# Designs tried in a protein design run: peptides against a protein of PDB entry 6CSU. Part 29

Target 1, 51 residues: chain A of PDB entry 6CSU
Amino acid sequence: GALEELRGQYIKAVKKIKCDMLRYIQESKERAAEMVKAEVLRERQETARKM

## One batch from the design tools (peptide; aimed at target 1 M35 R42, target 1 (a further copy) E39)

Design b2_p25_4_s2 (made by RFdiffusion4, then SolubleMPNN; from b2_p25_4, 7 letters changed)
Fold by OpenDDE base, seed 3:
Structure b2_p25_4_s2 (fold): chain B 51 residues (1-51), chain C 51 residues (1-51), chain A 25 residues (1-25)
Amino acid sequence: as target 1 above (51 residues)
Amino acid sequence: as target 1 above (51 residues)
Amino acid sequence: YEEYIKWLEEEEKKLMEKLDEAIKE
């Protein structure tokens, strides 16, 4: 019935939020890893120039 | 009626969950920024030691 | 670098736990 369908819609919406946030954090982690690698290289080069 | 009220409660709950997760992500980003700054400093110091 | 990645992995774990709790509520 309508009540059961509404409950189902609520659960589906919450699960979608979970999936979207997990995807966001995973993608953010991947981007962050690349940024850190790039930053490490840049810092090594910059420090070398100053010495 | 009861069904409309329940629908409103479900929608409200879903929105709250979304907002809480977005806030958590924002706070995590702020902490991440501090971690990156600390890592930059450590890498500069480490590179300097190796040279 | 490795410490930062480990921190990110821990934050991901915490997020998953919070989301699981939110679904339960």
Scores: peptide ipSAE 0.164, ipTM 0.553, DockQ to the pose 0.448
OpenDDE base, seeds 1, 2, 4, 5: peptide ipSAE 0.131, 0.150, 0.152, 0.157; ipTM 0.561, 0.585, 0.586, 0.576; seeds 1, 4 fail the geometry check

Design b2_p25_4_s3 (made by RFdiffusion4, then SolubleMPNN; from b2_p25_4, 9 letters changed)
Fold by OpenDDE base, seed 2:
Structure b2_p25_4_s3 (fold): chain B 51 residues (1-51), chain C 51 residues (1-51), chain A 25 residues (1-25)
Amino acid sequence: as target 1 above (51 residues)
Amino acid sequence: as target 1 above (51 residues)
Amino acid sequence: YEEYIERLDRDEKRLMEKLDKAIEE
């Protein structure tokens, strides 16, 4: 009935949110790691030039 | 009626989850920024010591 | 790092749009 359908829609929405957020977090962590590596390399070169 | 009340409760719960996740994302960005700053500073010092 | 933040902002916006669609279901 209508109540069961509504409950189903809620659960579906929550599960979708969870999945999307988990993916976002994982991808964000990966990008952060790469960005840190890049910054470290750039900083090393810049520091060396100033020495 | 009961259906409208339940619908309202489900929508409210989903919106709360959205808000919680947005807050998490913002806090994660702030932590990432501080992490990058710290790594850059450490790298600068390490590079200088090796010169 | 600024480019990373800008990318995150774009991704966040896309995610918010997906979430809004899910809430509307």
Scores: peptide ipSAE 0.240, ipTM 0.617, DockQ to the pose 0.425
OpenDDE base, seeds 1, 3, 4, 5: peptide ipSAE 0.221, 0.171, 0.223, 0.218; ipTM 0.645, 0.546, 0.647, 0.649

Design b2_p25_4_s4 (made by RFdiffusion4, then SolubleMPNN; from b2_p25_4 with H1Y F4Y E6K F16M L19I E24K)
Fold by OpenDDE base, seed 4:
Structure b2_p25_4_s4 (fold): chain B 51 residues (1-51), chain C 51 residues (1-51), chain A 25 residues (1-25)
Amino acid sequence: as target 1 above (51 residues)
Amino acid sequence: as target 1 above (51 residues)
Amino acid sequence: YEEYIKWLEEKEKELMEKIDEAIKE
């Protein structure tokens, strides 16, 4: 009925948000690793040039 | 009625979760910036010590 | 990096718990 369908829509929406969050967090971890790697390399080069 | 009120509650709950997600994204960006800044400083010092 | 990852993991846990609580209500 309408009540069960409404609840189903709510659960579906919440589960979608959960899935999107999990994906975003995983991608954030991956991006963080790449950002650090890239920045470390750049700073080693920059520091070496200034020395 | 009860159905409309329940719908309102579900919409409110979904919106709250959405807001929590958006806040997390914003805080994640800010912390990522601070993380990179801190790592850059550490690597400058580490590189300088090795030079 | 490690500190940031730990923060991400803690926030993930908190958010997932909130979402799971919302689902079972």
Scores: peptide ipSAE 0.279, ipTM 0.701, DockQ to the pose 0.655
OpenDDE base, seeds 1, 2, 3, 5: peptide ipSAE 0.274, 0.273, 0.274, 0.276; ipTM 0.700, 0.698, 0.699, 0.700

Design b2_p25_5_s1 (made by RFdiffusion4, then SolubleMPNN; its pose is not in this set)
Fold by OpenDDE base, seed 4:
Structure b2_p25_5_s1 (fold): chain B 51 residues (1-51), chain C 51 residues (1-51), chain A 25 residues (1-25)
Amino acid sequence: as target 1 above (51 residues)
Amino acid sequence: as target 1 above (51 residues)
Amino acid sequence: DAEFQARLEAAQERLAEEERRAEAL
């Protein structure tokens, strides 16, 4: 019935959101790491020019 | 009744998850920005010591 | 992250549609 369908949709939505969140966290960490790496390299060059 | 209450609980739970995730995304962006800032400052100091 | 937010919003839209269907029965 309608209640069982709603329950099914709730479970499906929660599972999807969970998977998307885990992927987002992993991808966000990877992007952050690459951003830090790039920024560190740029800063090293800029600092060297100032010295 | 119990069925209507259960339906309400499912809807409420999913709405809460949505809000929590949007907050997490925003906070994650802020943390990433602070991480980059901190790393740049450290690298500036390390580079200066090497020069 | 715009992609993540869009996917989340799409999931919420699908759920809202099912909620409307359940209310109509």
Scores: peptide ipSAE 0.165, ipTM 0.521, DockQ to the pose 0.029
OpenDDE base, seeds 1, 2, 3, 5: peptide ipSAE 0.129, 0.145, 0.148, 0.109; ipTM 0.558, 0.549, 0.519, 0.531; seed 2 fails the geometry check

Design b2_p25_5_s2 (made by RFdiffusion4, then SolubleMPNN; its pose is not in this set)
Fold by OpenDDE base, seed 1:
Structure b2_p25_5_s2 (fold): chain B 51 residues (1-51), chain C 51 residues (1-51), chain A 25 residues (1-25)
Amino acid sequence: as target 1 above (51 residues)
Amino acid sequence: as target 1 above (51 residues)
Amino acid sequence: DAEFEERLRALQERLAELEELAAKI
């Protein structure tokens, strides 16, 4: 019925949001890790330059 | 020092991720709510058409 | 890293609220 269809639509939307959120978190963590690696490299280069 | 600076960079990155995620969740919830409203309206229109 | 994990758990709780709303329909 109409109510069951609406419930189904809402559940589908929530599941999509969940998947998108998890992907966004994963991608954000990857970007953060790359940012940290780049910063470590820059600091090592600065240290080497001062030696 | 270098280690403190790196730690600061990491903390800043994590804080940004949190803010981005909170905003994403909020916007996703709003989109889901609008989707539900639209579906309810369509069902009511279909019911009215059949009457 | 522990701080990040705590923030992630808080975000997951917000997701669970949406799933609970779906279950009430």
Scores: peptide ipSAE 0.088, ipTM 0.487, DockQ to the pose 0.030
OpenDDE base, seeds 2, 3, 4, 5: peptide ipSAE 0.083, 0.084, 0.086, 0.082; ipTM 0.429, 0.429, 0.432, 0.427; seeds 3, 5 fail the geometry check

Design b2_p25_5_s3 (made by RFdiffusion4, then SolubleMPNN; its pose is not in this set)
Fold by OpenDDE base, seed 5:
Structure b2_p25_5_s3 (fold): chain B 51 residues (1-51), chain C 51 residues (1-51), chain A 25 residues (1-25)
Amino acid sequence: as target 1 above (51 residues)
Amino acid sequence: as target 1 above (51 residues)
Amino acid sequence: DAAFAERLAAAQERLAELDALAESI
């Protein structure tokens, strides 16, 4: 009925928002981590060059 | 140093994003639940009126 | 070191953008 359909629509909407947000945070974390990693590697290479 | 500062900023940013997203999800769930509850009450009142 | 400083600044800018986005949620 209409009530069950409404309930289903709200649950579906919340689940979609949750998934989108979790994906965004995961991707943001990965990008930030890779930026730090790349910078560490460059610094190590520069140190090795000077030694 | 600069490397440690960058790492610290990464962690800070990730934590803030996580908290804000979780809060948004929680509030969205609460709003959805309240809307369903209100609709159920209206349906019950309408049924009672017809009996 | 100068090149590193520039890369660090760019990374910090990206992180600041993420913080701003988080506050808008």
Scores: peptide ipSAE 0.107, ipTM 0.545, DockQ to the pose 0.077
OpenDDE base, seeds 1, 2, 3, 4: peptide ipSAE 0.081, 0.098, 0.078, 0.079; ipTM 0.531, 0.537, 0.422, 0.445

Design b2_p25_5_s4 (made by RFdiffusion4, then SolubleMPNN; its pose is not in this set)
Fold by OpenDDE base, seed 2:
Structure b2_p25_5_s4 (fold): chain B 51 residues (1-51), chain C 51 residues (1-51), chain A 25 residues (1-25)
Amino acid sequence: as target 1 above (51 residues)
Amino acid sequence: as target 1 above (51 residues)
Amino acid sequence: DAEFAARMARAQERLAELEALAASL
């Protein structure tokens, strides 16, 4: 009935939000890691130029 | 140094976004759960009236 | 992120549909 349908749609909506959140967190972590990696490489370049 | 500060700032920003998303999901779940609960109670009420 | 924002908007639409369904019970 309508109650079962509501319950099913609720669960589906929550699962989708959860998945989107987890994906966003993962992508944000990857972007952060790449930014740090790039800065480390730049610092190594600067050190090499000074030698 | 500057690298550590940058890393710290970005990690802090990611954590804040994560917390905001978790709060949003939690609030959305609570609202939906309350709606389902209210409907279950109404259906029980209707059943009781028919008996 | 624009894609994430769009997905969140769609999720909010689904929640609104749930509210409408609940009101019709």
Scores: peptide ipSAE 0.146, ipTM 0.561, DockQ to the pose 0.030
OpenDDE base, seeds 1, 3, 4, 5: peptide ipSAE 0.126, 0.134, 0.125, 0.139; ipTM 0.467, 0.554, 0.467, 0.554

Design b2_p25_6 (made by RFdiffusion4)
Pose (drawn by RFdiffusion4):
Structure b2_p25_6 (pose): chain A 51 residues (1-51), chain B 51 residues (1-51), chain P 25 residues (1-25)
Amino acid sequence: as target 1 above (51 residues)
Amino acid sequence: as target 1 above (51 residues)
Amino acid sequence: AEELIEEIDEEAEELLEKLDEAIEE
């Protein structure tokens, strides 16, 4: 039983790490995508200069 | 004994997973920091315009 | 930024594969 318990604790610890990294990554990509939008908007300053 | 050793192994294994995630996060910082230099360099194109 | 998203995806897929392999072990 101790073997099953220790195995279970290990699996739980890694599954949590995976959950944390999955969220961290999704968040990171959204932030990166937000950086894309905010800069296409900075072109408005450029296209206004061209106008 | 066997149980303490098995415990040490699971601990060591998860710490390795933590090392992988750490190196990845450090890379994240470096990449975002590299982005800062990249943006400063595009400003160079616009300062040549202003001259 | 689009290149950063691609790099994050590639590195994230490799990291998640390592986590799955660790869980299976």

Design b2_p25_6_s3 (made by RFdiffusion4, then SolubleMPNN; from b2_p25_6, 11 letters changed)
Fold by OpenDDE base, seed 1:
Structure b2_p25_6_s3 (fold): chain B 51 residues (1-51), chain C 51 residues (1-51), chain A 25 residues (1-25)
Amino acid sequence: as target 1 above (51 residues)
Amino acid sequence: as target 1 above (51 residues)
Amino acid sequence: YEEYIKELEEKSQKLLKKIDEAIEE
């Protein structure tokens, strides 16, 4: 009935948010690692030029 | 009526979870930026020491 | 970076628990 469908829609929405969070966490870890590596490389070059 | 009120409660709960996720994303971005800044500082010091 | 990842994991687990609790309601 309408009540069961409404509850189902709620649960479906929450589960989707959970899945999106899990994906974001994984992608965030990957992007963070790459960003740090790139920044370290650039900073080494800039520091060397200033010395 | 009761059905409309229940619908409102489910929508409110989903929105709360969505907001919590968005806040988490924003805070994670801010901390990522701070960690990069800290890494840059450490790298400057290490590079200078090696020069 | 490692400290950030550890904090990210801790906070993500906390949020995931809240989501699971909401599903069980």
Scores: peptide ipSAE 0.205, ipTM 0.662, DockQ to the pose 0.670
OpenDDE base, seeds 2, 3, 4, 5: peptide ipSAE 0.196, 0.202, 0.194, 0.204; ipTM 0.656, 0.661, 0.654, 0.663

Design b2_p25_6_s4 (made by RFdiffusion4, then SolubleMPNN; from b2_p25_6, 9 letters changed)
Fold by OpenDDE base, seed 3:
Structure b2_p25_6_s4 (fold): chain B 51 residues (1-51), chain C 51 residues (1-51), chain A 25 residues (1-25)
Amino acid sequence: as target 1 above (51 residues)
Amino acid sequence: as target 1 above (51 residues)
Amino acid sequence: YEKLIEEIERKSKELLEKIDKAIEE
């Protein structure tokens, strides 16, 4: 019925949002890790070059 | 009626979750940038101390 | 760097808990 359909649509939408967020979080963590590693390495090189 | 009100409640809940996700994404980007800046500064100090 | 990961994990957990509650209702 209409009630079950509405609830189904709500759950489907929420699950999609959750899935998208989980994917974003995972990718964001990975990108953050790599970005920090790369930046620290570059900074060591820059600092050492100036010494 | 009850059906329209329920539909409205589900839509409102989905929109709230979407809004929370978007805000999290925005704030996460800002925090990531600030933490990278802080890490770079600390790394400069650490590298310079070892030179 | 670990502080960044901890912050992401903490905030993500909070949001996931809110979503789970919304699904269960």
Scores: peptide ipSAE 0.162, ipTM 0.595, DockQ to the pose 0.672
OpenDDE base, seeds 1, 2, 4, 5: peptide ipSAE 0.134, 0.155, 0.161, 0.157; ipTM 0.566, 0.588, 0.596, 0.592

Design b2_p25_7 (made by RFdiffusion4; failed a check: the pose's geometry)
Pose (drawn by RFdiffusion4):
Parts: sequence; structure tokens; C-alpha cells
Structure b2_p25_7 (pose): chain A 51 residues (1-51), chain B 51 residues (1-51), chain P 25 residues (1-25)
Amino acid sequence: as target 1 above (51 residues)
Amino acid sequence: as target 1 above (51 residues)
Amino acid sequence: EIVEEFEEMLEEAKEEIEELEEEAE
């Protein structure tokens, strides 16, 4: 039983780490995508200069 | 004994997972920091315009 | 304890990456 318990605790700890990295990553990509939009909008200043 | 050793192994194993996540996070800071230099270098194109 | 320390490290990394993003803007 102690072997099953220790195995269970290990699996739980890693599955939480995975859940944290999954969210961290999805959040990172969204922040990177937000950086793409915010800079296409900076071209407005460039296209206004060209106008 | 056997149970304490098995515990030490699961702990050591998860800490290795943490080391991998850490090196990844450090790489994330470096890549975002590299992006700062990259944006400053595109400003060089626009300052050559203003001259 | 290892998971709690890991979550704190993630929070600190988020803040420091957001500061770098602001510097890039």
C-alpha cells in the first residue's frame, strides 16, 4: 500500500506540474499573439506618414 | 530503508522535471530579451530615414 | 512543497516577462 501511495503522490505532483506548464504556455502564446496585433497597429503610424 | 529510498527517488525525479521547466523558463526570458534588441535594431532603419 | 515552489517561480517568471514585453513596446 505504501508503494501505491508513494506512486500516487509522484503521479499527482507531475500531473500538477504539467497542468501549470500547459496554462503557462497557453498564456505565453496568447501574450505573444497580442504582441503581433499591437505592432500591426503601430504600422498605422507608418501608413499615416505615407499618406 | 526501502520506503525512504523510494521517496528520495520520486523527489529527485520531480526535481529533475523542475530543472527542465526552469531551463525552459530561463530560455523564455532570454528570447523575450532578444526581442528587445531586435526591436531597437529596426528603430535603426527609421532613424536613418529621419537623417 | 516542490509544486508550491514551482508555482511561485512561474509567477515570478510571468512578472519578469511582462516587464520585458513592456520594455519592448

Design b2_p25_7_s1 (made by RFdiffusion4, then SolubleMPNN; from b2_p25_7, 10 letters changed; failed a check: the pose's geometry)
Amino acid sequence: DIVEEFQKELKEAKEELERIYEEAR

Design b2_p25_7_s2 (made by RFdiffusion4, then SolubleMPNN; from b2_p25_7, 10 letters changed; failed a check: the pose's geometry)
Amino acid sequence: SIVEEFQEELKRAKEELERIYEEAR

Design b2_p25_7_s3 (made by RFdiffusion4, then SolubleMPNN; from b2_p25_7, 13 letters changed; failed a check: the pose's geometry)
Amino acid sequence: DLVKEFQEELQRAKKELEEIYEKAR

Design b2_p25_7_s4 (made by RFdiffusion4, then SolubleMPNN; from b2_p25_7, 11 letters changed; failed a check: the pose's geometry)
Amino acid sequence: GLVEEFEEELKRAEEELEEIYEQAR

Design b2_p25_8_s1 (made by RFdiffusion4, then SolubleMPNN; its pose is not in this set)
Fold by OpenDDE base, seed 3:
Structure b2_p25_8_s1 (fold): chain B 51 residues (1-51), chain C 51 residues (1-51), chain A 25 residues (1-25)
Amino acid sequence: as target 1 above (51 residues)
Amino acid sequence: as target 1 above (51 residues)
Amino acid sequence: DFLKELEKRNEDLLKKIDEAIKELE
């Protein structure tokens, strides 16, 4: 019925939001890790150049 | 009625997820900035020690 | 460790999302 269909639609929408957020979190973690590695490398180079 | 209540529950759930994500994003940005500053400082010290 | 802290916060966030979804199921 209409109630069951609406429930299904809303659950589907919320699950989609959850998936989008999971993807955002995963991509954010990956970007953060790469940023740290890149920054460490750049700083070693910069500090060495100034020695 | 039941339809309005279900719609209300959906909206409440979506709003909660949105708010939690916005807070997560803001806090992550702040901590990332502080982490980068600290890491830069530590790497300068480490690199200098190895020179 | 920033990444470890981030992972913990992510887990906490996911738990909150799951609880919100659980109210609908």
Scores: peptide ipSAE 0.226, ipTM 0.623, DockQ to the pose 0.758
OpenDDE base, seeds 1, 2, 4, 5: peptide ipSAE 0.212, 0.211, 0.193, 0.216; ipTM 0.609, 0.610, 0.598, 0.616

Design b2_p25_8_s2 (made by RFdiffusion4, then SolubleMPNN; its pose is not in this set)
Fold by OpenDDE base, seed 5:
Structure b2_p25_8_s2 (fold): chain B 51 residues (1-51), chain C 51 residues (1-51), chain A 25 residues (1-25)
Amino acid sequence: as target 1 above (51 residues)
Amino acid sequence: as target 1 above (51 residues)
Amino acid sequence: SFLEELEKKNEDLLKRIEEEIKKLE
């Protein structure tokens, strides 16, 4: 009935939000790791140029 | 009626989740920025110690 | 930059969340 369908819609929406957020978190972690690595490398290069 | 009230409660709950996620996103951005800054700083210190 | 990319991803995520909410309304 309408009540069950409404509940289903709610659960579906919540699950979708959860999945999107989990993907975001994972991708953000990966990008953050790469950014840190890149910034460290750039810093080393900058220091080397100044030597 | 009861159905409309329940629908309202579900929408409210989803919006609450949205807000929580947005807060997480904002905090994540801040942490990411600080992480990069900290790693660059550590790299500079490491380089300095080796000089 | 990473932060700019993150902001873009955040905007996309926000859009998806908003669309899910709209489906309930």
Scores: peptide ipSAE 0.177, ipTM 0.619, DockQ to the pose 0.711
OpenDDE base, seeds 1, 2, 3, 4: peptide ipSAE 0.154, 0.146, 0.120, 0.177; ipTM 0.600, 0.576, 0.583, 0.621

Design b2_p25_8_s3 (made by RFdiffusion4, then SolubleMPNN; its pose is not in this set)
Fold by OpenDDE base, seed 5:
Structure b2_p25_8_s3 (fold): chain B 51 residues (1-51), chain C 51 residues (1-51), chain A 25 residues (1-25)
Amino acid sequence: as target 1 above (51 residues)
Amino acid sequence: as target 1 above (51 residues)
Amino acid sequence: SELEELEERQEDLLKRIEEAIKELE
């Protein structure tokens, strides 16, 4: 009935949001690792150049 | 009625999840920026020490 | 840049969340 459908819609929405967030977190971790690596390498060059 | 009230509660709950996710994203961004800054500073020290 | 990429991903995530909310309304 309508109540069951409504409950189903809620659960579906929450699950979707959860999945989207988990994917976002995973992708963010991957990019963060690369970002840190790139910044460290650039910093080494910059620091060495100034010395 | 009860069904309308439940629908309202579900919508409210999902909107709360949205807000929580926005906050998480913002906090994550701030933490990422700080981590990069910290890594850069540590790298400067390490690079300088080796020179 | 990495920042621009992050912003793009955040925008996409928000759009997806909004779509989920829309399904309830």
Scores: peptide ipSAE 0.207, ipTM 0.654, DockQ to the pose 0.672
OpenDDE base, seeds 1, 2, 3, 4: peptide ipSAE 0.203, 0.202, 0.204, 0.206; ipTM 0.649, 0.651, 0.651, 0.647

Design b2_p25_8_s4 (made by RFdiffusion4, then SolubleMPNN; its pose is not in this set)
Fold by OpenDDE base, seed 3:
Structure b2_p25_8_s4 (fold): chain B 51 residues (1-51), chain C 51 residues (1-51), chain A 25 residues (1-25)
Amino acid sequence: as target 1 above (51 residues)
Amino acid sequence: as target 1 above (51 residues)
Amino acid sequence: SELEELEKKNEDLLKRIEEEIKKLE
C-alpha cells in the first residue's frame, strides 16, 4: 500500500544518501592527503630554491 | 492523516540528513585547509632547523 | 585546482542529495 511504498522510498533515499556520504568521506580523506603531500612538496621546493 | 504525518516525518528526517551533510562538507573543507596550513608550517620549521 | 575539483564534487553530491529529497516530496 501507500504506506509501504512511502516507507520503501524513505529507506531507499536514506540508504542512497548514506552511500554517497561514505564515498564522499573516503574520497575527501584521500584528496586531503594528496593536497597535503602536494603542498609539502611545493614547500620543500620553494624553501630549497631559497637556500 | 496518519500517512501524511508519517510522510512529513520522513521528509523532515531526510532534510535533517541533508543539513548534516552540508555541515560535514563545510567542516571537512575547513579541516582540510587547516591540515594543509599546519603541514606547511611544520615543513618550514623542519627545513629551517636543517639549514 | 584540487580545491576547485573538491568543490565541484561537493556540488555534485549536494545535487544528488537534493534529488533524493525531491523524490520524497
Scores: peptide ipSAE 0.113, ipTM 0.565, DockQ to the pose 0.613
OpenDDE base, seeds 1, 2, 4, 5: peptide ipSAE 0.091, 0.099, 0.111, 0.090; ipTM 0.532, 0.553, 0.561, 0.529

## One batch from the design tools (peptide; aimed at target 1 E5 K16, target 1 (a further copy) V14)

Design b2_p26_1_s2 (made by RFdiffusion4, then SolubleMPNN; its pose is not in this set)
Fold by OpenDDE base, seed 4:
Structure b2_p26_1_s2 (fold): chain B 51 residues (1-51), chain C 51 residues (1-51), chain A 26 residues (1-26)
Amino acid sequence: as target 1 above (51 residues)
Amino acid sequence: as target 1 above (51 residues)
Amino acid sequence: SEVEKRIEEEIKKLEKESKEIVEKYS
């Protein structure tokens, strides 16, 4: 009935949002690691030029 | 009616979840920026020692 | 961000589809 369908839609929406966030967290961690790595390279190069 | 109220409650709940997630994302970005900044400092110091 | 957009789209989907359910059973 209507109640079951509404409840089902709510649960589905929440689950989708959960999945989106989990993916974001995972991708964010990967991007952060890569960003730090890239920053390390850039800073080494920049400092090397300054020295 | 009852169905309308339930619908409204579900939408409200999901919007609350959205707000929580947006806050998390914002805080995550801030933490990432700070982490990169700290890494920059560390790398400059380390490279300076090596030079 | 893209995740924010996806979340918003999911909410919009819920709003639309839940409205259809309410209308269906009205």
Scores: peptide ipSAE 0.448, ipTM 0.795, DockQ to the pose 0.858
OpenDDE base, seeds 1, 2, 3, 5: peptide ipSAE 0.444, 0.445, 0.443, 0.444; ipTM 0.790, 0.795, 0.791, 0.790

Design b2_p26_2 (made by RFdiffusion4)
Pose (drawn by RFdiffusion4):
Structure b2_p26_2 (pose): chain A 51 residues (1-51), chain B 51 residues (1-51), chain P 26 residues (1-26)
Amino acid sequence: as target 1 above (51 residues)
Amino acid sequence: as target 1 above (51 residues)
Amino acid sequence: EEEVEEILEKNEEELEEIVEEVEEML
């Protein structure tokens, strides 16, 4: 039983690490995508200069 | 004994997973920091315009 | 049995500390 318990605790610890990294990554990609939008909007300053 | 050793192994294993996540996070900072230099270098194109 | 429970609790606490450290890194 101790072997199953220790095994269970290990699995739980790594499954939590995975859940944290999954969220961290999804958040990171969204922030990176937000950087793409915010800079296409900076071209408005360039296209206004061209106008 | 056997149970303490097994415990030490699961602990060591998860800490390895933590090291992998750490190296990844450090790489994330470096990449975002590299992006700062990359944006400063595109400003160079616009300062040559202003001259 | 008491010594086995202490080992199991200690392992759970140390695993939780590692997970909290990973959360702090994030």

Design b2_p26_2_s1 (made by RFdiffusion4, then SolubleMPNN; from b2_p26_2, 11 letters changed)
Fold by OpenDDE base, seed 1:
Parts: structure tokens; C-alpha cells; sequence
Structure b2_p26_2_s1 (fold): chain B 51 residues (1-51), chain C 51 residues (1-51), chain A 26 residues (1-26)
């Protein structure tokens, strides 16, 4: 009935949220890591120019 | 440096969002489960009264 | 990053509405 259908929709939505959250967190970590790497690279280049 | 601190704050914020959402989902599931159990119990009692 | 968060928040709100409807029918 209608209740079973709603339960099904709930479960589907929960699974989608879980996937979206995991992806968002992973991508956010990757972006943060890349920003740090870029800064480290700039610092190394700056040091090299001073040598 | 400042960038590393900002990175740390960003990651911490993302982790908090994750935890808050997981807790909400878990609590919602528990509430739904308890409501279903209560209804099943009422139905059993209703059946028993008709016997 | 902001775009992904907005999408996730939208999905979360959709879930809240579904949960509310389920709880009302129980």
C-alpha cells in the first residue's frame, strides 16, 4: 500500500544521501589536498629563486 | 601556515556535517521502527480481543 | 565545494519531507 511505497522511497532517499555525502567528503578532501600541494610547490619555487 | 589552518577548518566542518546527517538519519529510522512496532502490537491486541 | 553542499542539502530536505509523510501515515 501507500505506506510500503513511502518506506521504499525513504530507503532509496537514505541510500542516495549516503552516496552523495561520501562523494562530497571525498571530493572536498581531494580539493583541500590539491590546494596544499600547490602552496608547497610555490614555496619550493620561491626558495629556488632565492638560491 | 594560514592555508593549512583553513584546510583543517574546512575538513573539520565537512566531518561535522557528515556526523550530523548520519545521526539524524539514524534517529529518524529508530522513530519509524518504534512506530511500526507499536502499530503491530495494537493489531495483535485487537485480534486477541476478537478471539 | 559550495555547489556540492547545496545539492546535498536539497537531498536532505527531500528526505525530511519523505520521513514526515511516513511518520504521519504510521
Amino acid sequence: as target 1 above (51 residues)
Amino acid sequence: as target 1 above (51 residues)
Amino acid sequence: GAGKLEILEGTYKELEEIVKEVEEEL
Scores: peptide ipSAE 0.137, ipTM 0.516, DockQ to the pose 0.054
OpenDDE base, seeds 2, 3, 4, 5: peptide ipSAE 0.083, 0.112, 0.084, 0.092; ipTM 0.426, 0.468, 0.434, 0.471

Design b2_p26_2_s2 (made by RFdiffusion4, then SolubleMPNN; from b2_p26_2, 11 letters changed)
Fold by OpenDDE base, seed 1:
Structure b2_p26_2_s2 (fold): chain B 51 residues (1-51), chain C 51 residues (1-51), chain A 26 residues (1-26)
Amino acid sequence: as target 1 above (51 residues)
Amino acid sequence: as target 1 above (51 residues)
Amino acid sequence: GSGIKEILEGTYKELEEIVEEVEKAL
């Protein structure tokens, strides 16, 4: 009925939010790894120039 | 009626979970940023000791 | 090593728990 359909629609909305966040976390892990690597390398070069 | 009240409750629940997730993501970003700053500082000190 | 991975894994787990709680209430 209408109540079951409504429940299903909002469960679907919640699951979509979950999926979006899980995807964000996965992509963020990849970006974070590359960002840390790049920052460490940049900092080594910057420090070396100051020595 | 009952259907409208239930709809309101489900909408509220979906909005709440979205807000909670955004907050957790923001807090995670802040913690990550602080850790990156600490890592860069540590790397600077380590590089300096090797120069 | 960087603890960013651990931070993100923690966030992932917390978000899953929040979603599960909301789904149970629907």
Scores: peptide ipSAE 0.089, ipTM 0.529, DockQ to the pose 0.044
OpenDDE base, seeds 2, 3, 4, 5: peptide ipSAE 0.085, 0.088, 0.085, 0.086; ipTM 0.521, 0.520, 0.524, 0.528; seed 5 fails the geometry check

